Peptides against a protein of PDB entry 7BDX. Designs and how they scored, part 56

Target 1, 212 residues: chain A of PDB entry 7BDX
Amino acid sequence: EMGAAACTLLWGVSSSEEVVKAILGGDKALKFFSITGQTMESFVKSLDGDVQELDSDESQFVFALAGIVTNVAAIACGREFLVNSSRVLLDTILQLLGDLKPGQCTKLKVLMLMSLYNVSINLKGLKYISESPGFIPLLWWLLSDPDAEVCLHVLRLVQSVVLEPEVFSKSASEFRSSLPLQRILAMSKSRNPRLQTAAQELLEDLRTLEHN

## One batch from the design tools (peptide; made by RFdiffusion4, then SolubleMPNN)

Design b1_p11_6_s3
Fold by OpenDDE base, seed 2:
Parts: C-alpha cells; structure tokens; sequence
Structure b1_p11_6_s3 (fold): chain B 212 residues (1-212), chain C 212 residues (1-212), chain A 11 residues (1-11)
C-alpha cells in the first residue's frame, strides 16, 4: 500500500519539468531506473495468466513506475538520460511489450508505449529503439491487440519511424514486406475517433512514401 | 528496495514548495499521510530491540516518509494541512517519540522532531502539540537522549514553547516544576557548538521569563 | 484515478 502511494505521488509530481530535472540531477537516478526495469520485469513475469486485479497495490506501483518513465521521457533532458544512461530500461520495456499477450495488462502497455513514443522524439532514441532486434515484428504483434488505446499508441510509434527518413530507410524493406495493411485499414474505420484519425494519417504518410 | 527508492526520490523533490503544493492539491494527500502514520508506527513497533540495520530498505523507507512530513511542514500550506487534516499523524509522531528509547532510532527521532518544530511555527500547530497529553514529560524524556542532534531539536522545540506567551502561560507551572535545569546546563557546556549555543539561548530566555 | 502521464506531442 504505502509504496504504491509514494510512487503514485512521485508519478503525479513528475509531470513537472523541474521535478524531472531534480530527479535526474541527483545521485539516485541511475539506481532508481535500473531497479524500475527489474521491478516491471518481475511483475510481468508473475502474471502467469491470472487476472491480476487491476487495482492491486502491485499493479498501481508498476503503473506509477511506467508513468514516471513516461513523464521523464516527455522532457528533453529525460530523453537524453534514458537514451544515454538507461538503455537497459528501454530494452526491458521492448521485451515486456513482446511478452504480454493481446488484451493482457492494457494499461501498462499504454504507459510503456507512451514512454517509447516520447523517447522516439529524440533521433538518438528513435534510432536505438528501431535498431532493436525484432522491433518491426513487435509493432505488428502489438497492433494485434483488441484494445483501441494500445493500437493508437502503436500507430503513433509506427508514424515516428515512417516520418524519419534516416530511420525508415534502414527498415523500409522489412516494413513494406510485413505491413499489416488490412489491419490498419480496419482501424481507419474504427468507431474510436482517435484511432480512426491516427490510422488515416499513417495511411496518408505511407502513400506519400510510395510515390517518393 | 524499489519502494524505498521511490519514497527517497519523493523526499528529495519535496524540498520544493511547488512540489508540496502539488502533493496537497491532489486527492491522494489525505490517504498518503494517513498511511504514513500507520507505516511509521508499524516500523517502530517492529524494532523489538534488534539493531535494525540503519541502511535497511525498511529504515530508508521510513526515513523518507519522515523527511516528506518535515518538508511539508516547512511550507505554510503544509503546516495548515497537517494541523487541520492530519492531526492523527501529529499524534502518531508524538507517540513514537515517546515509545523510542534514548539512543534508539536517532535519525528517525531527528526527522520527527524537525517536523514537529516546523509545525510549531504555526501558532495553531504549537497549541495543538503543546496541549497534547504528556507533552512536557515527553520533552524531558527526549532530552535524556545521549545524541547531541536529538537534544538540539528538543531544545529548539522547548524554545518554541517558551517564546510563545499564550502557550507558555498554560504550561508554566508544570514546566517550572519539572525543568531538567542541570541537564540543560550540561548541554550549555557541550563540545557540540550547535547544542552549546541552543542551550545557552534557552537559558537566557528562561531567565528573562523569571524576571517578568 | 492514476495521475495522467504526459506524452509530448511530436513537433
């Protein structure tokens, strides 16, 4: 209980840039983010198909950790820190997103995908993520999720790759050969207006790249 | 480990007034401070004479909680919140200070005494603390501690009572009849310069009150 | 509710 409450407060205040700078300016940041990755990994490995009560102290604790990573990645110095000093955490997030089944831990997936998207705003972060082994298959695995919010954040991350020529050129062959076009087209007709828009915009960006 | 790390970061960033305002402006503050008191109480009750490793995750967690309370009490709105909405936490801190033996949990005592001193800057807080059952005996119990830092913070809290006529007048008879004058005189000769000064100043303030 | 995470919009 108390750990989840403290971590939730830290998540809430980490929305401030000054708080992110204070976290990173201390000697505890490296240790904190190292243990964060291990804690998130241990949680996902413990899920063994039991419907973990979404409101358990353990779940709330891990949500707060993922939220802190997201809010740190929302700041330029936070992205720099993650990309330079916490690469193991990024690798862990990518692994956990691969280990989770469609519909499993939806809220955690959303937070992790938001963190990766924020990291992808940094070109060095986008390069690091996109060069990760199995990244393109991982995107399509995540896009198989029945949850509209998960799929929305996957589409945003795909768009980050597509809109960066230096990154897209490295994966263009694999991307074109494996693109789940019918899935994206189905999302462009979704009743979720945010998902609908994101799928339409990605389809337009892809069409632009076929003509170049 | 992770809970202590998160709480330690929250402690560090709580030195900012904006962070204290953000903590208190949320719907989680009441719950957080309620559980804080219970957690600190559970920790002190678990000490059962074993030398808890001062660097245990549990100890670091409780130190961070006490540090957060101290930093909240350092801000005007934080004092108002504690005095109006977290009186049970103040009662718990007073109880725990009574339950701890001389030389036991010195670092925690210092943090709790710092929090009470900060609360005492608010006249309503000082009234609340000083009207607590057994407050004067508690001050003298705490002043029996062999630790100079504990004794320093006790002397500062005693001085807060002495310097407020409306508060001192209510306890003046009990205070004068129980004053450990020889102990304070011994502290005025301490090799610790901060303790020496605090004891000298308190003795001067007491002499001024005898002539009025 | 959990506090909102802050995604940065892409420029």
Amino acid sequence: as target 1 above (212 residues)
Amino acid sequence: as target 1 above (212 residues)
Amino acid sequence: SAPPAAPEPRP
Scores: peptide ipSAE 0.038, ipTM 0.843, DockQ to the pose 0.081
Fold by OpenDDE base, seed 1:
Structure b1_p11_6_s3 (fold): chain B 212 residues (1-212), chain C 212 residues (1-212), chain A 11 residues (1-11)
Amino acid sequence: as target 1 above (212 residues)
Amino acid sequence: as target 1 above (212 residues)
Amino acid sequence: SAPPAAPEPRP
């Protein structure tokens, strides 16, 4: 209870750049993000049978942690911190996104994908996550999710890869050979306007790259 | 572990007025401060046998909570919030200060006394705490603490009472009859310069009030 | 695109 309440407040205030700078300017940031990864991992590992009530203190706590990571990654110094000092946390997020089944922990997936997208704004961050083992298969695994919001954030992350020529060139062959084109085309016809737009934009970017 | 880390970061960032406003501007502040009081109470009640390692996660967590309350009370809107919406937390802090023995949980006592001092800057807060049952005996109980930092913050809180004529007039008879004058005089000769100054100032203020 | 913040869950 109290931990979840404190973490939720920290999440709320971390929407400010000045708060993110204050979090990172302290000597406790490294420990905090290390334990964050462990806590998120422990939570996901505990899911393997019990319908964890999505409204549990534990769920709320992990959502707040993922929210804090997202807000840190929204800031330039936060991205640099995560990429330089908290790579294990990024690896943990990637692993957890792979461990979760389609339709499982949708809210957490969205928050984790938002954090990875924010990290991907930094070229060094984008390089790091895109060079992670199994990253391309992971993107397609995540696109199999029935949730439109999960799929939206995957498409945005895929777009970040496609829009960076240096990153895209390294994985272009694997990307093209495994691209779930029919799935993306289906998303471009979604009734969800955000998903529709993201899928259309990605299809346009992919077409532009085929002509160059 | 994770709860203590998150709470410690929240404590650190709550030194900012803007962060305090953000904490209080949310719909979760009331619940947070309610659970804070309960958590602090539960911690103090658990002390009744085990030398809780002062360096425990639980101790650090409660210290961070007390630090957050102090930082909230440092801001005008925070004082108003505590006095209007979180009186139970103030009552809990007063109770816990009474429950702790001389020399017991010195760090926590200091933080709690700092929070009460900050609340006492508000006339409404000063009225509330000074009209609390057993407040004057509690001040003298706390002045029996061997720790100079505890005693310093008690003297500062006593000074806040003495410097407010409307508050002092209500308790002046009880205050004068029970005043540990010899103890305060001994503190005015302390080798601790902060304690010495606070005791001297209080003795000057008391002398000024005897002549009026 | 601007980096998205993660606002607190609405009650």
Scores: peptide ipSAE 0.016, ipTM 0.822, DockQ to the pose 0.114
Fold by OpenDDE base, seed 5:
Structure b1_p11_6_s3 (fold): chain B 212 residues (1-212), chain C 212 residues (1-212), chain A 11 residues (1-11)
Amino acid sequence: as target 1 above (212 residues)
Amino acid sequence: as target 1 above (212 residues)
Amino acid sequence: SAPPAAPEPRP
């Protein structure tokens, strides 16, 4: 209980840029983000047995950790820190997104995808994430999720790759050959306006790349 | 481990007034400070058995909690919150300071005494603390500690009582009859300059009150 | 687009 409460308060205050700078300016940031990945990994590995209730203290603790990572990645110095000094955490987030089944831990997936999207705003972060083993198959695995919010954040991450010619050129062959086009077209007809817009924009960006 | 790391980061960032305002502006502040007292109480009760190493994750967690309370009490809105909405925590800190033996948990005593001193800057807080059952005996119990930093923060809290005529008048009879004068005089000759100064100032304040 | 913060879920 107390750990989850402290971590949740830290999540709330980490929405401030000055708080993110204070977290990263301390000698404890490296240790904190190192054990964050391990804690999230231990939680996801525990789910294959008992369906831990979404409202458990442990679930709330892991949500707060993923929220802190997302808020840190929202700031330029936070992206630089994660990409330079906390790569194991990024690898862990990619792995955990692969280990989770469609419909499993939706809220955690959304937070992890938001953190990866924020990291992808840094070109060095985008390169690191997109060059990770199994990145393209992982995107399509996540895009098979029934949850519209998961799919929205996957489409945003895909768009970050497509909009960067230097990154897209390295994966263009695999991307074109494995693209779940029918799934993206179905999302462009979604009743969810955010998902509909994100799918339409990505389809327009892809059409522009076929003509070049 | 992870809870202690998160709480330690929250302690570090709580040195900012804006972070304290953000903590207190959330709907979670009441729950956080309610369980803070319980966590500190559970830790102190666990010490009567195995000497928990000062460097344990549990000790570090409790230090961070006491540090957060101190930083919250350093800000006007934080003092108002503690005195109006978190009185059980203040009662717990007073109790735990009584339960600890001289030389036991020195660092925790210092943090708890610093928090009470900060609360005592609010006249409503000073009234609440000084009217607590056994407050005067507790001050003398704490002043018997061999640690100079514990004694320094006790002397500062005693001075806050002595400098407020409305508060001092209520306890003046008990204070005068039980005052460990020889102990304070010994501290005024300490090689620790901070302890020496605090003891000299308190002796001057007490002499001024004998003439009125 | 500006990076989204993850504010605590509104109650």
Scores: peptide ipSAE 0.025, ipTM 0.830, DockQ to the pose 0.126
Fold by OpenDDE base, seed 4:
Formats: structure tokens, C-alpha cells, sequence
Structure b1_p11_6_s3 (fold): chain B 212 residues (1-212), chain C 212 residues (1-212), chain A 11 residues (1-11)
């Protein structure tokens, strides 16, 4: 209970850039983000089957941790910190996203994907994430999720890759050969307007890259 | 581990007035401060004998909680919140300060005393604390502590009472009859300059009240 | 696109 409450408050206040700077300016940031990864990993490994008590203190605690990482990554100095000093956490997030089944832990997936997207705003972050082993297969695995918000945040991360020629060129062959085009086309017809728009934009970006 | 790390970061960032406003502007503040009191109480009740692993995750967690309360009470809106909406927490802090022996949990005592002092900056807070049952005996119990920082923060809290004629007049008879004058005189000769000054100032304030 | 902040958990 108390840990989840404290972590939730820390998540809320981490929406401020000044709070992110304060978190990172202290000597505790490295330890905190190291333990964050371990805690998230322990939680995901404890998930037996489909029964997620989403309302459990443990779930709320892990959501707050993922939220803090997202909010840190929303800030330039936070992205710099994560990519330089917390690569193990980024690797953990990538691994956990692979370990979770489609439809499993949707809220956690969204937060983790948002954090990776935020990291991808920096070219150095995008390079690091996209050079991770199994990154392209992971994107397609995540895009198979029935949840529209999971799919939306995957499409946004895919778009970050596609919009960077230097990064995209390294994976372009694998990307084109494995692209779940029918899935993206189906999303472009979604009733979710955000998902629909993101899928349409990605399809336009991909068409532009085919003609260049 | 993770709870202590998160709570420690929240403590650090709570030094900002804007962070205190953000904590209190959320719907979670009441629950957080309620659980804070319960957690601090549980910790103090678990203390068997003199063996304090001061470095334990539990100790660090409780120190961070007390630090957060102190930082909230350092801000005008935080004092207002504590006195209006978290009186149970103030009562818990007063109780725990009574339950702890001289020389026991010095760091926690200092933080709790700092929080009470900060609350006492507001006349409403000072009234509430000073009207608590056993408040004057509690001050003298705490002033018997061998630790100079504990004694310093007790003297500062005593000074807050003495400097408010409306509050002091209600307890003046009990205060004068039970005043550990020899202890305060000994503190005025302390090698700790902060303790020495605080004891001297309090003795001057008390002399002024005797002549008026 | 602007970096999204994660919203606080709603009750």
C-alpha cells in the first residue's frame, strides 16, 4: 500500500520538467532506475495466466514506475539520462514487452511503449532501441495486440523509426519483408480515430519511402 | 528496497513548493498522509530494544515519510492541509514522539519535531498541537534526549509556544511549574552553537515573560 | 510529435 501510494505521487509530480531535473540531479537516480527495472521484471515474471488483479497494489506500483520512466523520457535531460546511464532499464522494458502476450497487461504495455517512444525522440535513443536484438519482430508481436491503445503506441514507435532515414536504412530490408501490411491496413479502418490516423500516416510515410 | 527508493525521491523533490502544491492538488493526498501515519506507527511499534538497524530499508522509508511531512509543513498550503485534513497524522506524530525513549530513533525524532515546528508557524497549527493532551510533559520528555539535534528542535518548538501570548497563556501555569530550567541552562552552555543559541534565546524570552 | 506524459492513474 504505502509504496504504491508514494510511487503514484512521484509519478504525478514527475510530469513537471523541474521535478525530472530534481530526480536526476540527486545521487539516487541510478539506483532508483536500476531497481525499477528489476521490480517491473519481477512483476511480469509473477504473472500466472490471464488473472490480472489490475487493482492490486503491486499492479498500481508497477504502473507508477512505468509512468515515472515515461515522464522522465518526456524531458530532454531525462532521455539523455536513460540512454547514457540506464540502458539496462531500456533492455528490460524491451524484454518485458516481448514476454507479455497479446491482450496481457495492456496498461503496463502502453506506459512502456510510451517510454520507448519518448526515448526515440532523441536520435541516440532511437538508434539504441532499434539496434536491440529482435526489435522488428517485437514491434509486430506488439502490433498483434487486440487493444487499440497498445497498437497506437506501437504505430507511433514504428513511425519514429520510419521517419529517421539513418535508422530506417539499417533495418529497411527486414522491415519491408516482415511488415504486417494487412494488420496496418485494418487499423487504418479502425473506429478508434487516433489509431485510424496513426495507421493512415504510417501507410503514407511507407508509400513515400517506396517511391524515393 | 523500491518503496524506500521511491519515497526518498519523493522526499527530495518535496523541497519544492510547486511539488507540495502538486501533491496536495491531487486526489491521493488524503490517503497518502493517512497511510503515512499508520506506517510510521507500525515501524515504531516494531522497535524491540536498542538495536536500530538505521540503514534498513524500513528505517529509510520511514525517514523519507517523515521528511515529506516536514517539507509539506514548510509550505503555507501544506500547513493548511495538515491542520485541516490530516489531524490524525499530527496526533500520530505526537504519540510516536512520546513512545520513543531518550536516545531512540534520533533521526526520526528530528524529522517529526521539524514537522511539528513547521505546523506551529501557523497559529491554527500551534493551537492544535499545544492543545493536545500531554503536550507540555511531551516537550520535557523530548528535551531529556541526549542528542543535541533532538533538543534543538524541541527548544524551537517550545519557543514557538512561548512567542504566542494567546497560546502560552493557556498553558503558562503548567509550563512554569514543570519547566526543566536546569536542563535548559545546561543547554545554554552546550558546545553545539545552534543548541547553545536556541537555549539562550528561550531563556531570554522566558525572562521577558516573567517581567511583563 | 510532442513527447506524451503519462497521466496519473484515475481511481
Amino acid sequence: as target 1 above (212 residues)
Amino acid sequence: as target 1 above (212 residues)
Amino acid sequence: SAPPAAPEPRP
Scores: peptide ipSAE 0.031, ipTM 0.834, DockQ to the pose 0.149; fails the geometry check

Design b1_p11_6_s4
Fold by OpenDDE base, seed 2:
Structure b1_p11_6_s4 (fold): chain B 212 residues (1-212), chain C 212 residues (1-212), chain A 11 residues (1-11)
Amino acid sequence: as target 1 above (212 residues)
Amino acid sequence: as target 1 above (212 residues)
Amino acid sequence: SAPPAPPEPRP
């Protein structure tokens, strides 16, 4: 209980840029983010057995960790730190997103996808993520999720790749050959207005790229 | 490991007034400080058996909790919160200081004494602490500690009582009848310069009160 | 749960 409460408070205050700078300016940041990845990995590996109650202290703890990573990545110095000094954590997040099944750990997937999106705001972060082995297949696997919020954040990450010419050129062949166009078209008709809009915008961006 | 790391980061950032305000402005503060007291109490009760390595994750976690309380109490709104809404935590800290033996958990005692001193900056906090059952005997028990840093913080807390006429008048009879004057005189000759100074100043304040 | 900060708008 207490660890989850403390980590949840740290998550709440990490919405401030000054707090993120204070975390990163300390000698403890490297250790903290190293153990964060290990802790998240251990949690996801434990899910194959017991239906961990989504509201367990363990789940709340891991959600808070993922939330901290998201808030750190929302700030320029935080993105720089993650991409320069915590690449193993980014690799772990990509791995965990691949290991989770559709409908499994939806809230955690959303937080991890938000963290990857925030990292992808920096060209160096986007390059690192998009050059990861199996990244394009992973995006399509994640788009198979029945949850509209998961799919929304995947579409935003796909859009980050598509809108960066230097990154898109490296994956364009694989991307075009494997694009789940029918699924994205189905999302453009979703009753979820945010998912609908994101799918429509991505389809427009893709059409623009075919004419160039 | 991870819980201690997260709590240690929360401790580090809680040195900011803005972070303390953010913690207290949330709906989670009451629960957090309630569980903090319980966690610290459980830790101290566990010490009677195994020599808990002072550097254990559990010890680091409890030190971080005590550090957070100290930092909250360093700020006016934090003192108000503790005295109005977390009195049970203050009672727990007083209890734990009584339960710990001389030389036991020195670092934790220092943090708890610093928190009580910070609370005592407010007249309402000083009244609450000084009106606690057994407070004067507790001060003398704590002055029996061989650690100079523990004794220093006890002397500062005694000085907070002595320098507040409204508080001192209520305890003056018990205080004068039980004052370990020989021990304070010995501290005024300490090789520790901070302890020496604090003991000298307290002796001067006491002499001033006898002439009034 | 504390909400995360919203993702920074893409430049």
Scores: peptide ipSAE 0.027, ipTM 0.826, DockQ to the pose 0.081
Fold by OpenDDE base, seed 3:
Structure b1_p11_6_s4 (fold): chain B 212 residues (1-212), chain C 212 residues (1-212), chain A 11 residues (1-11)
Amino acid sequence: as target 1 above (212 residues)
Amino acid sequence: as target 1 above (212 residues)
Amino acid sequence: SAPPAPPEPRP
């Protein structure tokens, strides 16, 4: 209980850039983000099947941790810190996204995907994430999720790859050969307007790349 | 471990007035401070004798919680919040200070006394604390501590009472009859300059009150 | 670059 309450408050105040700078300027940041990855991993490993206590203190604690990572990654110095000093946390997030089944831990997946998207705004972060083993298969695994918000954030991360020539060129062959085009086309017809727009934009970007 | 790390970061950033305002402006503040009192109480009740694992995650967690309360109480709106909405936490701090033996949990005592001193800057806070049953005996119990920092913060809280006519008048008879004058005189000769000064100032304030 | 995702609202 107390941990969830404390992390929830820390998450709320970490929406400020100055608070993120204060967190990162301290000698405790490295330890905090190291334990964050371990705690999130322990939570995901404790999941027996499809049952998740979404309102449990443990779930709320892990959501707050993932939210803090997202807010740190939302600012330039936070992205730089994560990529330079907390790579193991990024590796853990990628692993956990692979371990979770479609429809499992949707809220946590969304937060983790948002953190990875924020990291991907930096070319260094995008390179690091996209060079992870099995990254392209992971994107398609995640895109099989029934949840529209999960799929939206996957499409945003795919777009970060497609729009960066240095990154896209390295994976272009695998990307083109495995692209779930019919799934993306279906998303461009979604009733979710954010998902619809993201899928349409990605399809336009892909068409532009085929003509170049 | 994770709780201690999260609370340590929250403590660090709560040194900012804007962060304290952000904590208090949320709907989670009440819950956080309620659980804080319970957690501190559980820790103090778990202490078997004189042995304290000062470097344990639990100890560090409780120190961070007490530090957050101190930082919240350092600002006007924080004091107002504690006295209006978290009285049970103040009652818990007073109780725990009574439960701890001289020389026991010195770091925690100092943080708790600092929080009470900060609350006492507001007349409403000072009235609330000083009207707690056994408050004067508690001050003298705490002043028996061998630690100079504990004694310093007790003297500061005693000074807050002595300098407020509305509060002092209510307890003046009990205060004068039970005042450990020889102990305060000994502190005015301390090698600790802060303790020496605080004891000397209090003795001067008391002499002024005897002539009025 | 797309703007950073706004800080997730406080729960």
Scores: peptide ipSAE 0.042, ipTM 0.837, DockQ to the pose 0.142
Fold by OpenDDE base, seed 1:
Structure b1_p11_6_s4 (fold): chain B 212 residues (1-212), chain C 212 residues (1-212), chain A 11 residues (1-11)
Amino acid sequence: as target 1 above (212 residues)
Amino acid sequence: as target 1 above (212 residues)
Amino acid sequence: SAPPAPPEPRP
């Protein structure tokens, strides 16, 4: 209870850039983000099957941790910190996204994907994430999720890769050979307008790259 | 570990007025401060004898909670919130200060006394605290502590009472009859310059009140 | 739960 409450408050106030700077300027930041990764990993590993008690104090605590990471990554200095000093946390997020099945821990996946997207705003962050082993297969694994919000955030991350020529050129062969085109085309016809738009934009970006 | 780390970060960032306002403006503030009091109480009640593991994660967590309360009380809107909406927490702090023996949990006592002093800056807060049952005996109990920092913060709280005529007049008879004058005089000769000064100033304030 | 801050736009 108390840990979840404290972490939820920290998540809420971390929406301020000044608070993110205060978190990162402290001598506790490195330790905090190290333990954050370990705690998220322990939670995901403790999930027996597909049953998640979404309303549990443990779930709320882990959601708050993932929310803090997302909010830190939403700020330029926070992205720099994560990419320079907390790479193990980024590796953990990528691993956990691979370990979770489609439909499992949807809210946590969304927060983790949002954090990766925010990190991808920095070219250094995008390079680091996209050069991770199994990154492209991971994107397609995540895109198989039945949840529209998960798929939306995957498409946004894919779009970050596609829009960066230096990054995309390194993976272009694997990307083109494994692209789940029919899945993306199906999403471009979604009743979810955000998912529909994101899929349409990505298809347009991909067409532009084929003609160049 | 993770709870203590999160709460320690929340404590650190709560040194900002903007962060205190963000904490209090949220829908979670009431619940958080309610659980804070309960958590601090549970910790103090779990102490078997005089042995405190000062470096325990549990101790660090409770210190961070007490630190957050102190930082909230350092801000005008935070004092108003505590006095208006979290009186049970103030009652809990007063109770815990009574339950702890001299020399026991010194750091926690200091943080709790600092929070009470900060609350006492508001006349409404000072009235509420000073009108609590057993308040004057509690001050003298706390002033028996061998720790100079505990005694310093007690003297500062006593001084807040003495300097407010409307509050002091209500307790003046009990205060004068029970005043540990020899103890305060001994503190005015302390090698600790802060304690020495605080005891001297209080003795001067008391002399001024005897002549008026 | 408090919502996360919105992601920054793509540069």
Scores: peptide ipSAE 0.024, ipTM 0.823, DockQ to the pose 0.063
Fold by OpenDDE base, seed 5:
Structure b1_p11_6_s4 (fold): chain B 212 residues (1-212), chain C 212 residues (1-212), chain A 11 residues (1-11)
Amino acid sequence: as target 1 above (212 residues)
Amino acid sequence: as target 1 above (212 residues)
Amino acid sequence: SAPPAPPEPRP
């Protein structure tokens, strides 16, 4: 209860750039993000047993942690910090996204994907996450999710890779050979306007790359 | 561990007025300060058994909570919030200060006394705490502490009462009849310059009131 | 729960 309440307050105030700078300027940031990864990992590993209720204090605590990471990654200095000093947390997020099944922990997946998308704004961050083992298979695994919000954030992350020549050139052959084109085409026909737009934009970007 | 780390970060950033405003402007503030009081109370009640090590994660967590309360009380809107909306927390702090023995939980006592001192800057806050049952006996109990920093913060709180005519007039007879004058005189001879100054100032203020 | 900051647009 108290930990979840404190962490939820920290999540709320972390929407400010000045608060992110204050968090990262302190001597506790490295420890905090290390324990964050461990806590998220422990939570996801506990789900294979008893279904932790999404509304539990533990779930709320982990959502607040993922929210803090997302808010830190929304700021330039926060992206630099994560990419330079908290790579283990990025590795943990990538691993947890692979460990979670389609339809499982949707809210947490969305927060983790938002954090990775924010990290992808930094070219060094985009390079780091896209060079992770199994990154392309992970994107397609996540794109199989029944949740439209999960799929939206996957498409946004895919688009970050496609729009960056230095990154796309390294994985272009794997990307082209494994692309779930029928799934993306189905999303371009979605009743969800955000998902529809994101899928359509990605298809346009991919077509532009085939003609060049 | 993780709760203590998150709460310690929140403590650090709560030194900013903008962060205090953000905490108090949210829908979670009332719940947070309610649980804060309960958590601090549970911690102090646990000390009658096994000596919780001062360096434990639980101790650090409670110190961070007390630090947040102190930082909130350092800001005008925070004082107004505590006095108007979180009186139970003030009652809890007063009770816990009474339950703790001389030499016990020195760091926590200092933080709690700092919070009460900050609350005393608001006349409504000063009236509220000084009208609490057993307030004057509590001050003398706390002034018996062997720790100079505890005694310093007690003297500062006593001075806040003495310098406010509306408050002092209500308790002047009890105050004069129970004043540990020899203890305060001993503190005015302390090798600690902060304690020495605070005791000397209070003795001067008291002498001024005897001649008026 | 407190909302996260929205992801920034791509450069």
Scores: peptide ipSAE 0.014, ipTM 0.818, DockQ to the pose 0.081; fails the geometry check

